# Peptides against a protein of PDB entry 6B9H, part 103

Target 1, 151 residues: chain A of PDB entry 6B9H
Amino acid sequence: AELCESLLTWIQTFNVDAPCQTVEDLTNGVVMAQVLQKIDPAYFDENWLNRIKTEVGDNWRLKISNLKKILKGILDYNHEILGQQINDFTLPDVNLIGEHSDAAELGRMLQLILGCAVNCEQKQEYIQAIMMMEESVQHVVMTAIQELMSK

## One batch from the design tools (peptide; made by RFdiffusion4, then SolubleMPNN)

Design b2_p25_3_s2 (from b2_p25_3, 13 letters changed)
Fold by OpenDDE base, seed 3:
Structure b2_p25_3_s2 (fold): chain B 151 residues (1-151), chain A 25 residues (1-25)
Amino acid sequence: as target 1 above (151 residues)
Amino acid sequence: SLEEELERQKQLEETRQFFQELLAQ
C-alpha cells in the first residue's frame, strides 16, 4: 500500500534501534514503540516501552499483544495529551497486522503515529522534517494528515 | 513538457503551503 510505504519511509527518519526496512519489520510493534518514545519520551517513557516485548520472532500472538498496547497508548495519548485532535474513528486492525503483515492496516497504524508527531510538543520539528522528504512522500503524508484532522 | 512542469510546480506549492499552514497552528 502506498500509504504504508510512504509512512515506512517517514518512520525510517527516526533512526530507531530496531530494524525498520520492511513492512514485516514493523509488525511486532517494536519500531513503532521506539518511535513513539522519541515523539514524547515523557509520556511514552521507559516504563511504557518496557511493556513491549522485543523478542517476538514470528509469534503473531505476541505481535498482536504488542500492537494492542501500542494502539492503546496512541489513543490514550490522543485523549490525555493531544486533546483528541485526531480522528480515531477508523482504527487499524492489529490482528491483520500481526498475523498477516497487512500493509494497509499497518499504514493506518503508522498514520495514527503520524498524528501524534504532528500534534506533539515537538510538532514543528517533525513537520519541518517532513517538508525535507521526497515530494511524493510529502504528498502522501499530507493526505494522511488531512484525513486525521477531518471530522 | 510545459504542462507537466506546471503541474509539478503546482503540486509542490500546494504541499508547501499545507505544511506551512500546519506549522502556523
Scores: peptide ipSAE 0.644, ipTM 0.915, DockQ to the pose 0.880
Fold by OpenDDE base, seed 2:
Structure b2_p25_3_s2 (fold): chain B 151 residues (1-151), chain A 25 residues (1-25)
Amino acid sequence: as target 1 above (151 residues)
Amino acid sequence: SLEEELERQKQLEETRQFFQELLAQ
């Protein structure tokens, strides 16, 4: 999926501690949680991050559990901090991500994280960083943001 | 082709403009 691949490239710019080179690397939610902490460490603090189980291996049940927590965190952040600037009508199916590594649904999850980045306190820096990425990636990111911000 | 290049440049400009507008918010 073009969305997933472009946003995976974007995610890699965060240089998180967890491996983040493949779609499979993201299915347990650990990378996404670490990215969210970088986006807003005051909200996604250590206590929040500690709720995400590490070393889940191939256990798709644990993956889904993590992904549900992350999705909830994103939605709560949108409501509590961002003022519901992100359209959350179409939510990713975390079951498909955890159990089947569904790239399309993972793309939607990363899209929500993108929404957090471009609306957070440091949104200017994240937007500027996106503008330095490959033009094809920028185009996909633009489309993704437009979809999130639309009513 | 020239047509393809023009479309590419158009896309680049539209993308740049989008993010510039986003920065202005």
Scores: peptide ipSAE 0.645, ipTM 0.916, DockQ to the pose 0.923
Fold by OpenDDE base, seed 4:
Structure b2_p25_3_s2 (fold): chain B 151 residues (1-151), chain A 25 residues (1-25)
Amino acid sequence: as target 1 above (151 residues)
Amino acid sequence: SLEEELERQKQLEETRQFFQELLAQ
């Protein structure tokens, strides 16, 4: 999906330690967890990150377990720190991500992380970084943010 | 074409303006 591909490109700008070249690389949640830690290391601290299993392989049950923890973290962060009420009707299906590497659902997951980045304490830096990306990516990111902000 | 280029420039400007406005919030 276009959303997933563009947001994957965006995720790659974080230069996390975990492999992040393909959709499949993101399905275990490790990259997403590391990105969230970069966004707010005080909230997504080492204790939080350590709850994410790193040696998952192709175990879709472990992937889903990680993704559920990450989704909960994102939702809690939005409510506790950002004061943002996200659209629950657009929540990603982590089962489809873990079992089938569903790009559309992964895109929705990354979209939530995008929401964290553009609303966090360092939102200015993340927005400016987005503005330096390829125009096609910027356009998709803009649309994704607009969808998050619209109710 | 010119029409395509104008549309591309329009989209580019709208995208830029969006993020500028987002920065202003």
Scores: peptide ipSAE 0.645, ipTM 0.916, DockQ to the pose 0.891
Fold by OpenDDE base, seed 5:
Structure b2_p25_3_s2 (fold): chain B 151 residues (1-151), chain A 25 residues (1-25)
Amino acid sequence: as target 1 above (151 residues)
Amino acid sequence: SLEEELERQKQLEETRQFFQELLAQ
Protein backbone atom coordinates (compact mmCIF):
# COMPACT_ATOMS: atom_id res chain seq x y z
CA ALA B 1 0.00 0.00 0.00
CA GLU B 2 1.02 3.61 -0.59
CA LEU B 3 2.69 5.17 2.43
CA CYS B 4 1.32 8.65 1.78
CA GLU B 5 -2.25 7.45 1.30
CA SER B 6 -2.28 5.50 4.54
CA LEU B 7 -0.63 8.25 6.55
CA LEU B 8 -3.03 10.81 5.08
CA THR B 9 -5.84 8.67 6.47
CA TRP B 10 -4.03 8.64 9.81
CA ILE B 11 -3.55 12.42 9.75
CA GLN B 12 -7.28 12.86 9.17
CA THR B 13 -8.00 11.28 12.56
CA PHE B 14 -6.56 14.36 14.27
CA ASN B 15 -9.52 16.51 13.13
CA VAL B 16 -7.44 19.64 12.64
CA ASP B 17 -9.00 22.91 11.52
CA ALA B 18 -7.16 23.11 8.20
CA PRO B 19 -8.42 21.14 5.18
CA CYS B 20 -6.76 17.73 5.03
CA GLN B 21 -8.60 15.67 2.42
CA THR B 22 -5.99 15.53 -0.34
CA VAL B 23 -2.24 15.31 -0.77
CA GLU B 24 -2.30 18.88 -2.06
CA ASP B 25 -3.95 20.02 1.18
CA LEU B 26 -0.86 18.90 3.11
CA THR B 27 1.80 20.48 0.90
CA ASN B 28 1.72 23.88 2.61
CA GLY B 29 2.53 22.34 5.99
CA VAL B 30 -0.36 23.92 7.88
CA VAL B 31 -2.07 20.61 8.63
CA MET B 32 1.21 19.06 9.71
CA ALA B 33 1.95 21.96 12.03
CA GLN B 34 -1.49 21.69 13.63
CA VAL B 35 -1.03 17.94 14.07
CA LEU B 36 2.33 18.46 15.77
CA GLN B 37 0.75 20.97 18.12
CA LYS B 38 -1.82 18.37 19.09
CA ILE B 39 0.93 15.79 19.67
CA ASP B 40 2.88 18.05 22.03
CA PRO B 41 1.38 21.49 22.63
CA ALA B 42 4.04 22.36 25.20
CA TYR B 43 6.80 22.03 22.64
CA PHE B 44 4.94 22.98 19.47
CA ASP B 45 3.27 25.89 21.21
CA GLU B 46 1.42 28.88 19.80
CA ASN B 47 4.65 30.82 19.33
CA TRP B 48 6.03 27.98 17.22
CA LEU B 49 2.81 27.61 15.24
CA ASN B 50 2.72 31.34 14.50
CA ARG B 51 5.89 30.91 12.44
CA ILE B 52 3.93 28.85 9.91
CA LYS B 53 2.28 30.97 7.22
CA THR B 54 -1.36 30.02 6.67
CA GLU B 55 -2.22 32.16 3.65
CA VAL B 56 0.02 30.33 1.19
CA GLY B 57 -2.18 29.42 -1.76
CA ASP B 58 -0.17 27.87 -4.57
CA ASN B 59 3.05 29.70 -3.70
CA TRP B 60 5.54 26.85 -3.63
CA ARG B 61 8.24 29.07 -2.14
CA LEU B 62 6.09 29.73 0.90
CA LYS B 63 5.19 26.05 1.08
CA ILE B 64 8.86 25.09 1.14
CA SER B 65 9.56 27.70 3.80
CA ASN B 66 6.84 26.25 6.01
CA LEU B 67 7.98 22.69 5.38
CA LYS B 68 11.57 23.52 6.30
CA LYS B 69 10.42 24.96 9.62
CA ILE B 70 8.30 21.90 10.30
CA LEU B 71 11.11 19.50 9.46
CA LYS B 72 13.45 21.41 11.74
CA GLY B 73 10.86 21.31 14.49
CA ILE B 74 10.51 17.55 14.15
CA LEU B 75 14.25 16.98 14.22
CA ASP B 76 14.72 19.28 17.20
CA TYR B 77 11.85 17.56 19.00
CA ASN B 78 13.47 14.19 18.37
CA HIS B 79 16.79 15.40 19.73
CA GLU B 80 15.58 17.49 22.67
CA ILE B 81 12.51 15.59 23.85
CA LEU B 82 12.42 12.08 22.40
CA GLY B 83 16.10 11.30 22.90
CA GLN B 84 16.83 10.57 19.24
CA GLN B 85 14.58 7.52 19.02
CA ILE B 86 13.70 8.23 15.37
CA ASN B 87 16.07 7.14 12.63
CA ASP B 88 16.42 10.13 10.30
CA PHE B 89 19.00 8.83 7.86
CA THR B 90 16.62 9.47 4.95
CA LEU B 91 15.04 12.89 5.36
CA PRO B 92 12.19 14.02 3.13
CA ASP B 93 12.92 16.43 0.31
CA VAL B 94 10.73 19.39 1.19
CA ASN B 95 11.49 21.05 -2.14
CA LEU B 96 9.77 18.22 -3.99
CA ILE B 97 6.81 18.41 -1.64
CA GLY B 98 6.35 22.15 -1.97
CA GLU B 99 7.00 22.53 -5.66
CA HIS B 100 5.70 19.25 -7.09
CA SER B 101 3.40 17.82 -4.39
CA ASP B 102 5.56 14.70 -4.39
CA ALA B 103 3.54 12.04 -2.59
CA ALA B 104 6.53 9.84 -1.79
CA GLU B 105 8.42 12.63 -0.07
CA LEU B 106 5.26 13.80 1.67
CA GLY B 107 4.86 10.27 2.94
CA ARG B 108 8.32 10.47 4.48
CA MET B 109 7.42 13.72 6.21
CA LEU B 110 4.24 12.21 7.62
CA GLN B 111 6.29 9.20 8.69
CA LEU B 112 8.45 11.48 10.83
CA ILE B 113 5.32 12.93 12.43
CA LEU B 114 4.17 9.37 13.07
CA GLY B 115 7.45 8.82 14.85
CA CYS B 116 6.71 11.78 17.09
CA ALA B 117 3.26 10.46 17.94
CA VAL B 118 4.36 6.93 18.87
CA ASN B 119 7.26 8.17 21.01
CA CYS B 120 5.73 11.22 22.74
CA GLU B 121 4.40 11.40 26.29
CA GLN B 122 0.92 10.46 25.08
CA LYS B 123 2.18 7.68 22.80
CA GLN B 124 -0.16 5.11 24.36
CA GLU B 125 -3.17 7.14 23.25
CA TYR B 126 -1.93 7.45 19.68
CA ILE B 127 -0.94 3.80 19.40
CA GLN B 128 -4.35 2.71 20.65
CA ALA B 129 -6.02 5.01 18.13
CA ILE B 130 -3.98 3.45 15.32
CA MET B 131 -5.11 0.01 16.45
CA MET B 132 -8.71 1.07 15.77
CA MET B 133 -8.03 1.96 12.12
CA GLU B 134 -8.59 -0.20 9.04
CA GLU B 135 -6.28 -3.22 9.03
CA SER B 136 -4.72 -2.31 5.69
CA VAL B 137 -3.81 1.11 7.06
CA GLN B 138 -2.47 -0.41 10.27
CA HIS B 139 -0.19 -2.65 8.24
CA VAL B 140 1.34 0.28 6.39
CA VAL B 141 1.69 2.26 9.61
CA MET B 142 3.41 -0.71 11.25
CA THR B 143 5.90 -0.93 8.40
CA ALA B 144 6.54 2.80 8.62
CA ILE B 145 7.22 2.64 12.36
CA GLN B 146 9.50 -0.37 11.91
CA GLU B 147 11.54 1.58 9.40
CA LEU B 148 11.86 4.55 11.76
CA MET B 149 12.82 2.48 14.78
CA SER B 150 15.24 0.16 12.99
CA LYS B 151 18.95 0.22 13.82
CA SER A 1 -8.71 -19.47 -1.08
CA LEU A 2 -7.86 -21.08 2.21
CA GLU A 3 -4.22 -20.18 1.77
CA GLU A 4 -5.10 -16.55 1.20
CA GLU A 5 -7.34 -16.49 4.26
CA LEU A 6 -4.63 -18.04 6.40
CA GLU A 7 -2.17 -15.42 5.22
CA ARG A 8 -4.68 -12.66 5.98
CA GLN A 9 -5.13 -13.99 9.51
CA LYS A 10 -1.38 -14.20 9.92
CA GLN A 11 -0.98 -10.56 8.91
CA LEU A 12 -3.74 -9.48 11.27
CA GLU A 13 -2.09 -11.24 14.18
CA GLU A 14 1.37 -9.89 13.36
CA THR A 15 0.01 -6.36 13.22
CA ARG A 16 -1.82 -6.75 16.52
CA GLN A 17 1.26 -8.19 18.21
CA PHE A 18 3.45 -5.41 16.88
CA PHE A 19 1.36 -2.65 18.38
CA GLN A 20 0.91 -4.54 21.65
CA GLU A 21 4.67 -4.82 21.93
CA LEU A 22 5.02 -1.16 21.05
CA LEU A 23 2.63 -0.28 23.88
CA ALA A 24 4.80 -2.27 26.27
CA GLN A 25 7.84 -0.09 25.64
Scores: peptide ipSAE 0.645, ipTM 0.915, DockQ to the pose 0.919

Design b2_p25_3_s3 (from b2_p25_3, 12 letters changed)
Fold by OpenDDE base, seed 2:
Structure b2_p25_3_s3 (fold): chain B 151 residues (1-151), chain A 25 residues (1-25)
Amino acid sequence: as target 1 above (151 residues)
Amino acid sequence: SERERREREERRKKTREFFEKLLAS
């Protein structure tokens, strides 16, 4: 999916410790958790991160478990910190991500993380970083943000 | 092509304007 590929490129700019080169790399949630910690380390602190299992392998049940925790974290962050600025009536299906590596649903998950980045305390820095990316990626990111913030 | 160049330029312009507006919000 175009959204997933563009946001994967965006995710790679965070330089997290976990491998983040492919869609499959993201399906266990470890990269996403590390990205969220970078976005807001006070909220997504080490205690929160420690709830995400790192040695998952191909166990789709463990992937789904991680993804559920991450999705909850994102939604809670949106509600508690961001003031519900993210449109969340279309949530990603974490089962499809964990079991089938569904790129479209993964794209939705990454889109939620994008929402966190462009609304967090350091939103100016993240927006400026996006503006330095390839035009095609910027365009997709723009569309994704517009969808998140649409009323 | 020239067409592709124009399309990229227009997209770039619109995208830049969007993010500049977002920065100012």
Scores: peptide ipSAE 0.686, ipTM 0.934, DockQ to the pose 0.889
Fold by OpenDDE base, seed 3:
Structure b2_p25_3_s3 (fold): chain B 151 residues (1-151), chain A 25 residues (1-25)
Amino acid sequence: as target 1 above (151 residues)
Amino acid sequence: SERERREREERRKKTREFFEKLLAS
């Protein structure tokens, strides 16, 4: 999906420790967890990150478990810190991500992380970084943000 | 093409305006 491809490119700008070159690399949630820690290390602290299992391999059940924790973290962050209302009916299906590497659903998950970045304390830095990306990526990111803010 | 270039430039302009407004929010 175009959304997933553009947001994967965006995720790569965070320079996390875990591999993040392909859609498959993101399905275990480790990259996403590390990105969230960079966005707000006070909220997504080491104790939170330690609950995300690393080295899950191809175990889709462990992937789903990680993804559920990450999704919960994002939702809690939006409600507790950002004060945003999230429509539960449009949430990503983490089962499809973990079991089938569904790019469309992964895109929705990354979109939620994007929402965290452009609303966090350091949102200025993340927005400025997005403005330095390719035009095609910026356009997709803009559309993704607009969709989030219209809910 | 030249048309495609103009379309990209217009899209870039709109995108820049969006993020500038977002920065000011």
Scores: peptide ipSAE 0.686, ipTM 0.934, DockQ to the pose 0.817
Fold by OpenDDE base, seed 5:
Structure b2_p25_3_s3 (fold): chain B 151 residues (1-151), chain A 25 residues (1-25)
Amino acid sequence: as target 1 above (151 residues)
Amino acid sequence: SERERREREERRKKTREFFEKLLAS
């Protein structure tokens, strides 16, 4: 819950086109997909983004479908580009996110995206942006990064 | 309280040092 709220605040700094003010706004995966494209537009290109359904509404099946594609994209990015710098031993349950808007599982999904940002080619810019955020948010983000890069 | 203030200051310091180290990696 605390992780999700802090990372939601972080996600809002990307200023994506899709609404991103609430936890519910993130459950369809559209915001997350747009954020990933900003992180690495060469990898998460227009062809990749076009596979994410934008007109989802409250259809939890479509939400889950989008979230599965996004999770796969993140994992593939970790393997192919980041060189396994992120530990993904605990994966988010996208079913709980899509069907129940589970904040804890959504937090884990956003944590994986955070891992992409702080390890990508432009990691310096994203780390510096985090350092400009509210101190309480920075502390939660730090803990999240430490968990991803531990062991 | 004074104790709480010191604890917040130490947390801020540790957080700043973490990200500075991360930038150097």
Scores: peptide ipSAE 0.685, ipTM 0.933, DockQ to the pose 0.961
Fold by OpenDDE base, seed 4:
Structure b2_p25_3_s3 (fold): chain B 151 residues (1-151), chain A 25 residues (1-25)
Amino acid sequence: as target 1 above (151 residues)
Amino acid sequence: SERERREREERRKKTREFFEKLLAS
């Protein structure tokens, strides 16, 4: 999906330790967790990150478990820190992500992370970083943000 | 084409303006 592809490119700008070159690389949630920690290390601290299992391999059940934790973290972050600035109108289906590497649903998950980035304390930094990306990617990201704001 | 060029330019302009406004919010 175009959304997933663009947001994958965006995710790559975080330069996390975990491999993040493909959709499959993101399905275990490790990259997403590391990105969230970068976005707000005070909230997504080491204790939180340690709940995300590493070395999941191809175990889709473990992937789903991680993804559920991440989704909960995002939603809690929105409610507790961001003050409902991002909308959870349509939750990603983490089962489809974990079991089938569904790009569309992964895109929705990454979209929520995008919402965290553009609304967090350091939102200016992340917005400016987005503005340095390829224009076509920026356009997709813009659309994704607009979708979040429209709800 | 010229039309395509204009469309791309407008898209780029709108995108830039969006993020500039977002920064200002």
Scores: peptide ipSAE 0.688, ipTM 0.934, DockQ to the pose 0.958

Design b2_p25_3_s4 (from b2_p25_3, 10 letters changed)
Fold by OpenDDE base, seed 3:
Order: sequence, then C-alpha cells, then structure tokens
Structure b2_p25_3_s4 (fold): chain B 151 residues (1-151), chain A 25 residues (1-25)
Amino acid sequence: as target 1 above (151 residues)
Amino acid sequence: MEEERREREERRRETREFFEQLLAS
C-alpha cells in the first residue's frame, strides 16, 4: 500500500531505538509506541510505554495486544489532548496488522499517528520535517492529513 | 525527462502551499 510505504518512510525519520525498516518491524507496535512517546512524552510517558511488550517475536496475539493499547492511546490522546473526533468506522483493524501484517491497515494506524504529530504541541517541527521529504512522500502525507481533517 | 521534472516541481508547489497553510492554522 502506498500509504503504508510513505508513512513507513516518515516513521523512519524519528530515529527510534527499535528496528523500523520493514512493515513487519512495525507489526508488534514497539516502533509506534516509541514514536508516540517522542511526539508527546508528557502524555505517552515511560509508564505508558512500559505497558507495551518489547519481546514479542512472532506471537501475533501479543502483537494485537500491543496494537490495541496503542490504538487506545491514540484515541484517548485525540479526545483528551487534541480535542479531535475520530470516526470509529475508519479505525484500523489491529487484528489484521498483528496476524497478517496487513499493510493497508498498518497504513491507517500510521495515519492516526500522523494526525497526532501534526496537531501536537510541537506540530511546527513535524510539519517542517515533512516539508523536507521527497515530493512523492509529501504528496501521500498531504492526502493522508486531508483525509483525517475531512472526517 | 523534462516533463517529469515539471510534474515534480508542480507537486512540490502544491504540497508546500498545503503545509504552509497548515503551519498557519
């Protein structure tokens, strides 16, 4: 999926500790959790991050468990901090991500994280960083943001 | 090749305008 591919490239700019080179690397949620902590360390603090299991391996049940926690964190952050409404009918299917490494659903998950970045306290820094990426990536990111803003 | 360059430049202008507006919002 083009969305997932472009947002994977975007995620890689965060320079997190966990491996983040492939779609499979993101399916356990560890990278996403570390990215969220960078976006807002006051909200996604160390206590929150410690709830994400880091030694998951190929256990898709543990992946799904992590992904559910991350999705909940994103939804709570949008509601409590960003004051944004999210359409529940367009939420990513974390089961497909954890069990099947579904790139389309992973793309939707990363899109939600993108929404956090471009609306957080340091949104200026993240927007400026996006503006320095390749035009193809910027275009996909723009479309993804527009989709979020229209909901 | 030249057409591809023009297309990329147009896309860059489009995205820049979008994100500049986003920064101002």
Scores: peptide ipSAE 0.670, ipTM 0.924, DockQ to the pose 0.751
Fold by OpenDDE base, seed 5:
Structure b2_p25_3_s4 (fold): chain B 151 residues (1-151), chain A 25 residues (1-25)
Amino acid sequence: as target 1 above (151 residues)
Amino acid sequence: MEEERREREERRRETREFFEQLLAS
């Protein structure tokens, strides 16, 4: 999906420790958890990150378990810290991500993380970083933010 | 190639305007 492709490019700008070159690399949630810690290390602290299993392999059950924890973390962060500035009416299906590497649903998950970045304390830095990306990627990211912020 | 260039320039302008507004929010 175009959304997932562009947001994968965006995720790669975080330069996390875990491999993040393919859609498959993101399906275990480890990259996403590390990105969230960079976005707000006070909220997504080491204790939170330690709940995400890193030795997952191809075990789709463990992937889904990680993804559920990450989704809960994002929703709690939106509620407790961001003041519900993002629309979570349509949630990603973490089962399809973990079991089938569904790019469309992964795109929805990354979109929620994008919502965290553009509303967090350091939102100015993340927005400015997006403005330095390629025009085609910026356009997709813009559309994704508009969808999140629409009422 | 010229048409593609103009389209890219239009996208750059559109997204710049959007994110500048987002920064001001």
Scores: peptide ipSAE 0.670, ipTM 0.924, DockQ to the pose 0.775
Fold by OpenDDE base, seed 2:
Structure b2_p25_3_s4 (fold): chain B 151 residues (1-151), chain A 25 residues (1-25)
Amino acid sequence: as target 1 above (151 residues)
Amino acid sequence: MEEERREREERRRETREFFEQLLAS
């Protein structure tokens, strides 16, 4: 999906430790968890990160377990820290991500993370970084943000 | 090539304006 591919490119700018070159690399949630820690290390601290299993392999059950924790973390962060600044009405289906590597649903998950980045304490830095990306990616990211912040 | 250039320039303007407004919010 276009959204997923663009946001994958965006995710790669975080330079996390986990492999993040393909859609499949993101399905276990490890990359997403590490990105969230970079966005707000005080909230997504080591204790939170340690709840995410790193040695998952192709076990889709473990992937889904991780993804559920991550989704909860994102939603809690939005509620507790961001003050419901992003629209979480339509949540990603983590089962489809974990079991089928569904790019569309993964895109929605990454979109939520994007919402965290553009509303966090360092939002100015992340927005400026996005403005330095390829124009085609910026356009997709813009649309994604507009959707998140729409009433 | 010219068409591609124009398309990139138009999107550049559109996205730049959006993110500048976002920074100001």
Scores: peptide ipSAE 0.670, ipTM 0.924, DockQ to the pose 0.768
Fold by OpenDDE base, seed 4:
Structure b2_p25_3_s4 (fold): chain B 151 residues (1-151), chain A 25 residues (1-25)
Amino acid sequence: as target 1 above (151 residues)
Amino acid sequence: MEEERREREERRRETREFFEQLLAS
């Protein structure tokens, strides 16, 4: 709910090519993939991005497939590049995201992407960008990061 | 109203300090 809304606003600051105005816009994973590529284009390179189906429409099965790939990418990135452990028991349910546009679970997914941004090589830039956002959004983002750090 | 203002100010301060510390980490 609030987490998803704030992180959606955050995602919009990336100005990706894919539509990213609504929760549903994010459910196919295309926006997330493009954001991750911006965060670390060396890791989330074009070859990786090409594994994400862009012409998904309302096909929730394709959405879930994309989301699973993205989640795996995030987890691999955290382990291989960021050297961080992620609690597998708190992973977002990509099925609920793909099938039902579940905002809570989408929020969890975006939270993981947030974790990538604030820990990547260009983390300073992303943190500074967050500090320029609306205060209410910053507060939610702070809470989200704190939750990640508590794991 | 005054209490609400104080709460907002405290929240803003807390948030700013958090990200400043995060930048320093």
Scores: peptide ipSAE 0.669, ipTM 0.922, DockQ to the pose 0.927

Design b2_p25_4_s1 (from b2_p25_4, 12 letters changed)
Fold by OpenDDE base, seed 4:
Structure b2_p25_4_s1 (fold): chain B 151 residues (1-151), chain A 25 residues (1-25)
Amino acid sequence: as target 1 above (151 residues)
Amino acid sequence: SMEETKKLLQEFIEKVEKKREEKEK
């Protein structure tokens, strides 16, 4: 999906330690967890990050377990820290992400992370980073942001 | 366009900040 592809490009700007070159690289949640820690290391601290299993390989059950923890973290962060700036719409199906590498659902997951970035304390820095991206990516990212904030 | 994107992003930030300020009142 175009959403997933563009948000993958966006995720790559975080320069996390985990491999993040392909959709498959994101399905275990490790990259997402590391990105969230960069967004807010006080909330997504080492204790939180340590709950995310690394080296899961192709074990889709472990992937789903990680993704569920990450999704919960995002939702809790939105409620507790962001003041529910991200509208509650269709949540990503982490089962499809973990088991089938579903790009559409992964895109929804990354969109929620985008919501965290553009609403966090360092929102200005992340917005500026988006402004420096390729135009086609900017368009998709902006559309994704609009969806998050639409009534 | 890039200009439109920048404008929308700025408007978004302002909207978020305004909501936070209103909540703090």
Scores: peptide ipSAE 0.102, ipTM 0.614, DockQ to the pose 0.075
Fold by OpenDDE base, seed 2:
Structure b2_p25_4_s1 (fold): chain B 151 residues (1-151), chain A 25 residues (1-25)
Amino acid sequence: as target 1 above (151 residues)
Amino acid sequence: SMEETKKLLQEFIEKVEKKREEKEK
């Protein structure tokens, strides 16, 4: 999906340790967890990150387990830290991400992480980084942010 | 366009900050 492809490009700007070249690379949640730690290391601290299994391989059950923890972390962060700035909408189906590498659902997951970045303490820095991205990617990110603003 | 994106991002920041200020009052 276009959303997933553009947000994958955005995720790559974080330069995390885990490989993040393909959609499949994101399905185990390790990249997403490391990105969240960069966004707010005080909240997504080492103890939180250690709950995410890094040696998952192709085990879709372990992928889903990681993704559920990450989604919970995002939702808790939105409630406890961001003041519920991420609006209520259809949540990503982590089962489809883990078992089938569903790009559309993965895009929704990455959109939530985008919501964390543009609402966190360092929001200005992340917004400036988005402004430096290629125009076609910026357009998709803008649309994703518009959806977050809608409400 | 880049200018359109910039404007949207700025408006988003202002909206978020306004809501946080209102919540803290």
Scores: peptide ipSAE 0.096, ipTM 0.612, DockQ to the pose 0.074
Fold by OpenDDE base, seed 5:
Structure b2_p25_4_s1 (fold): chain B 151 residues (1-151), chain A 25 residues (1-25)
Amino acid sequence: as target 1 above (151 residues)
Amino acid sequence: SMEETKKLLQEFIEKVEKKREEKEK
């Protein structure tokens, strides 16, 4: 299974307010921002979330702007809160996500969010949720986690 | 298998927790 498709399924388990049925739905970053807020609402608080533009439409420049803020938030969270538990040597290209809806790069972005979930204070709950997912999706998610934590 | 994947996930979470504990010392 593809990384992006499996992680989209995983993202859907968060039941955020923003539409998240397709890959295109994720390209503006709104879903990702809402997911991060659920992961750690103390860090990704309302002030942080308000920096993400919600009425983006098809404006790829605004999408990229949102995605850059989200990526920065993830990296800062990893450094400040998680203690750099995630290997971030391969960063997603947010330009390709925003402008071209690149599924491969989007998958990498979602993988970083997965890293936040399995390293956060509520990591046990998220791991348990993953353990309840369909086997094929679970396999891809586990592989993605292993890649993030590899030396 | 699904059971093997679940086992690996459990091992992973234990590893992450151990790393955090070691860093906080």
Scores: peptide ipSAE 0.112, ipTM 0.616, DockQ to the pose 0.076
Fold by OpenDDE base, seed 3:
Structure b2_p25_4_s1 (fold): chain B 151 residues (1-151), chain A 25 residues (1-25)
Amino acid sequence: as target 1 above (151 residues)
Amino acid sequence: SMEETKKLLQEFIEKVEKKREEKEK
């Protein structure tokens, strides 16, 4: 999906340790967890990150488990830290992400992470990074932000 | 455009900050 591909490009700007070249690379949640830790290491601390299982291979059950934890983390962060700035009315289906590598649902998940980035303490830095992205990708990211802005 | 994106993002920042300020009152 266009949203997923653009947000994958955005995710790659974080330069996390885990492989993040393909949609499939994101389905186990490890990259997303590492990105969240970069966004707010005080909240998504080492203890939180350690709850995400690494080296899950293609075990979709473990992927789903990780994704559920990540989604919960995002929602809790939104509620506790961000002041509910993210529109979470339509939550991503983590089952489809884990089991089928559903790009559309993954895009929705990455959009929530985008919401965290543009609302966090270092939001200005992340916004500037978005402004430096290739225009076509930037457009998609901007649209995603617009959706988050509208509740 | 880049300018429109900048405007949107700045507006978003302003809204976020405004809401946070209101919560602190």
Scores: peptide ipSAE 0.083, ipTM 0.604, DockQ to the pose 0.073

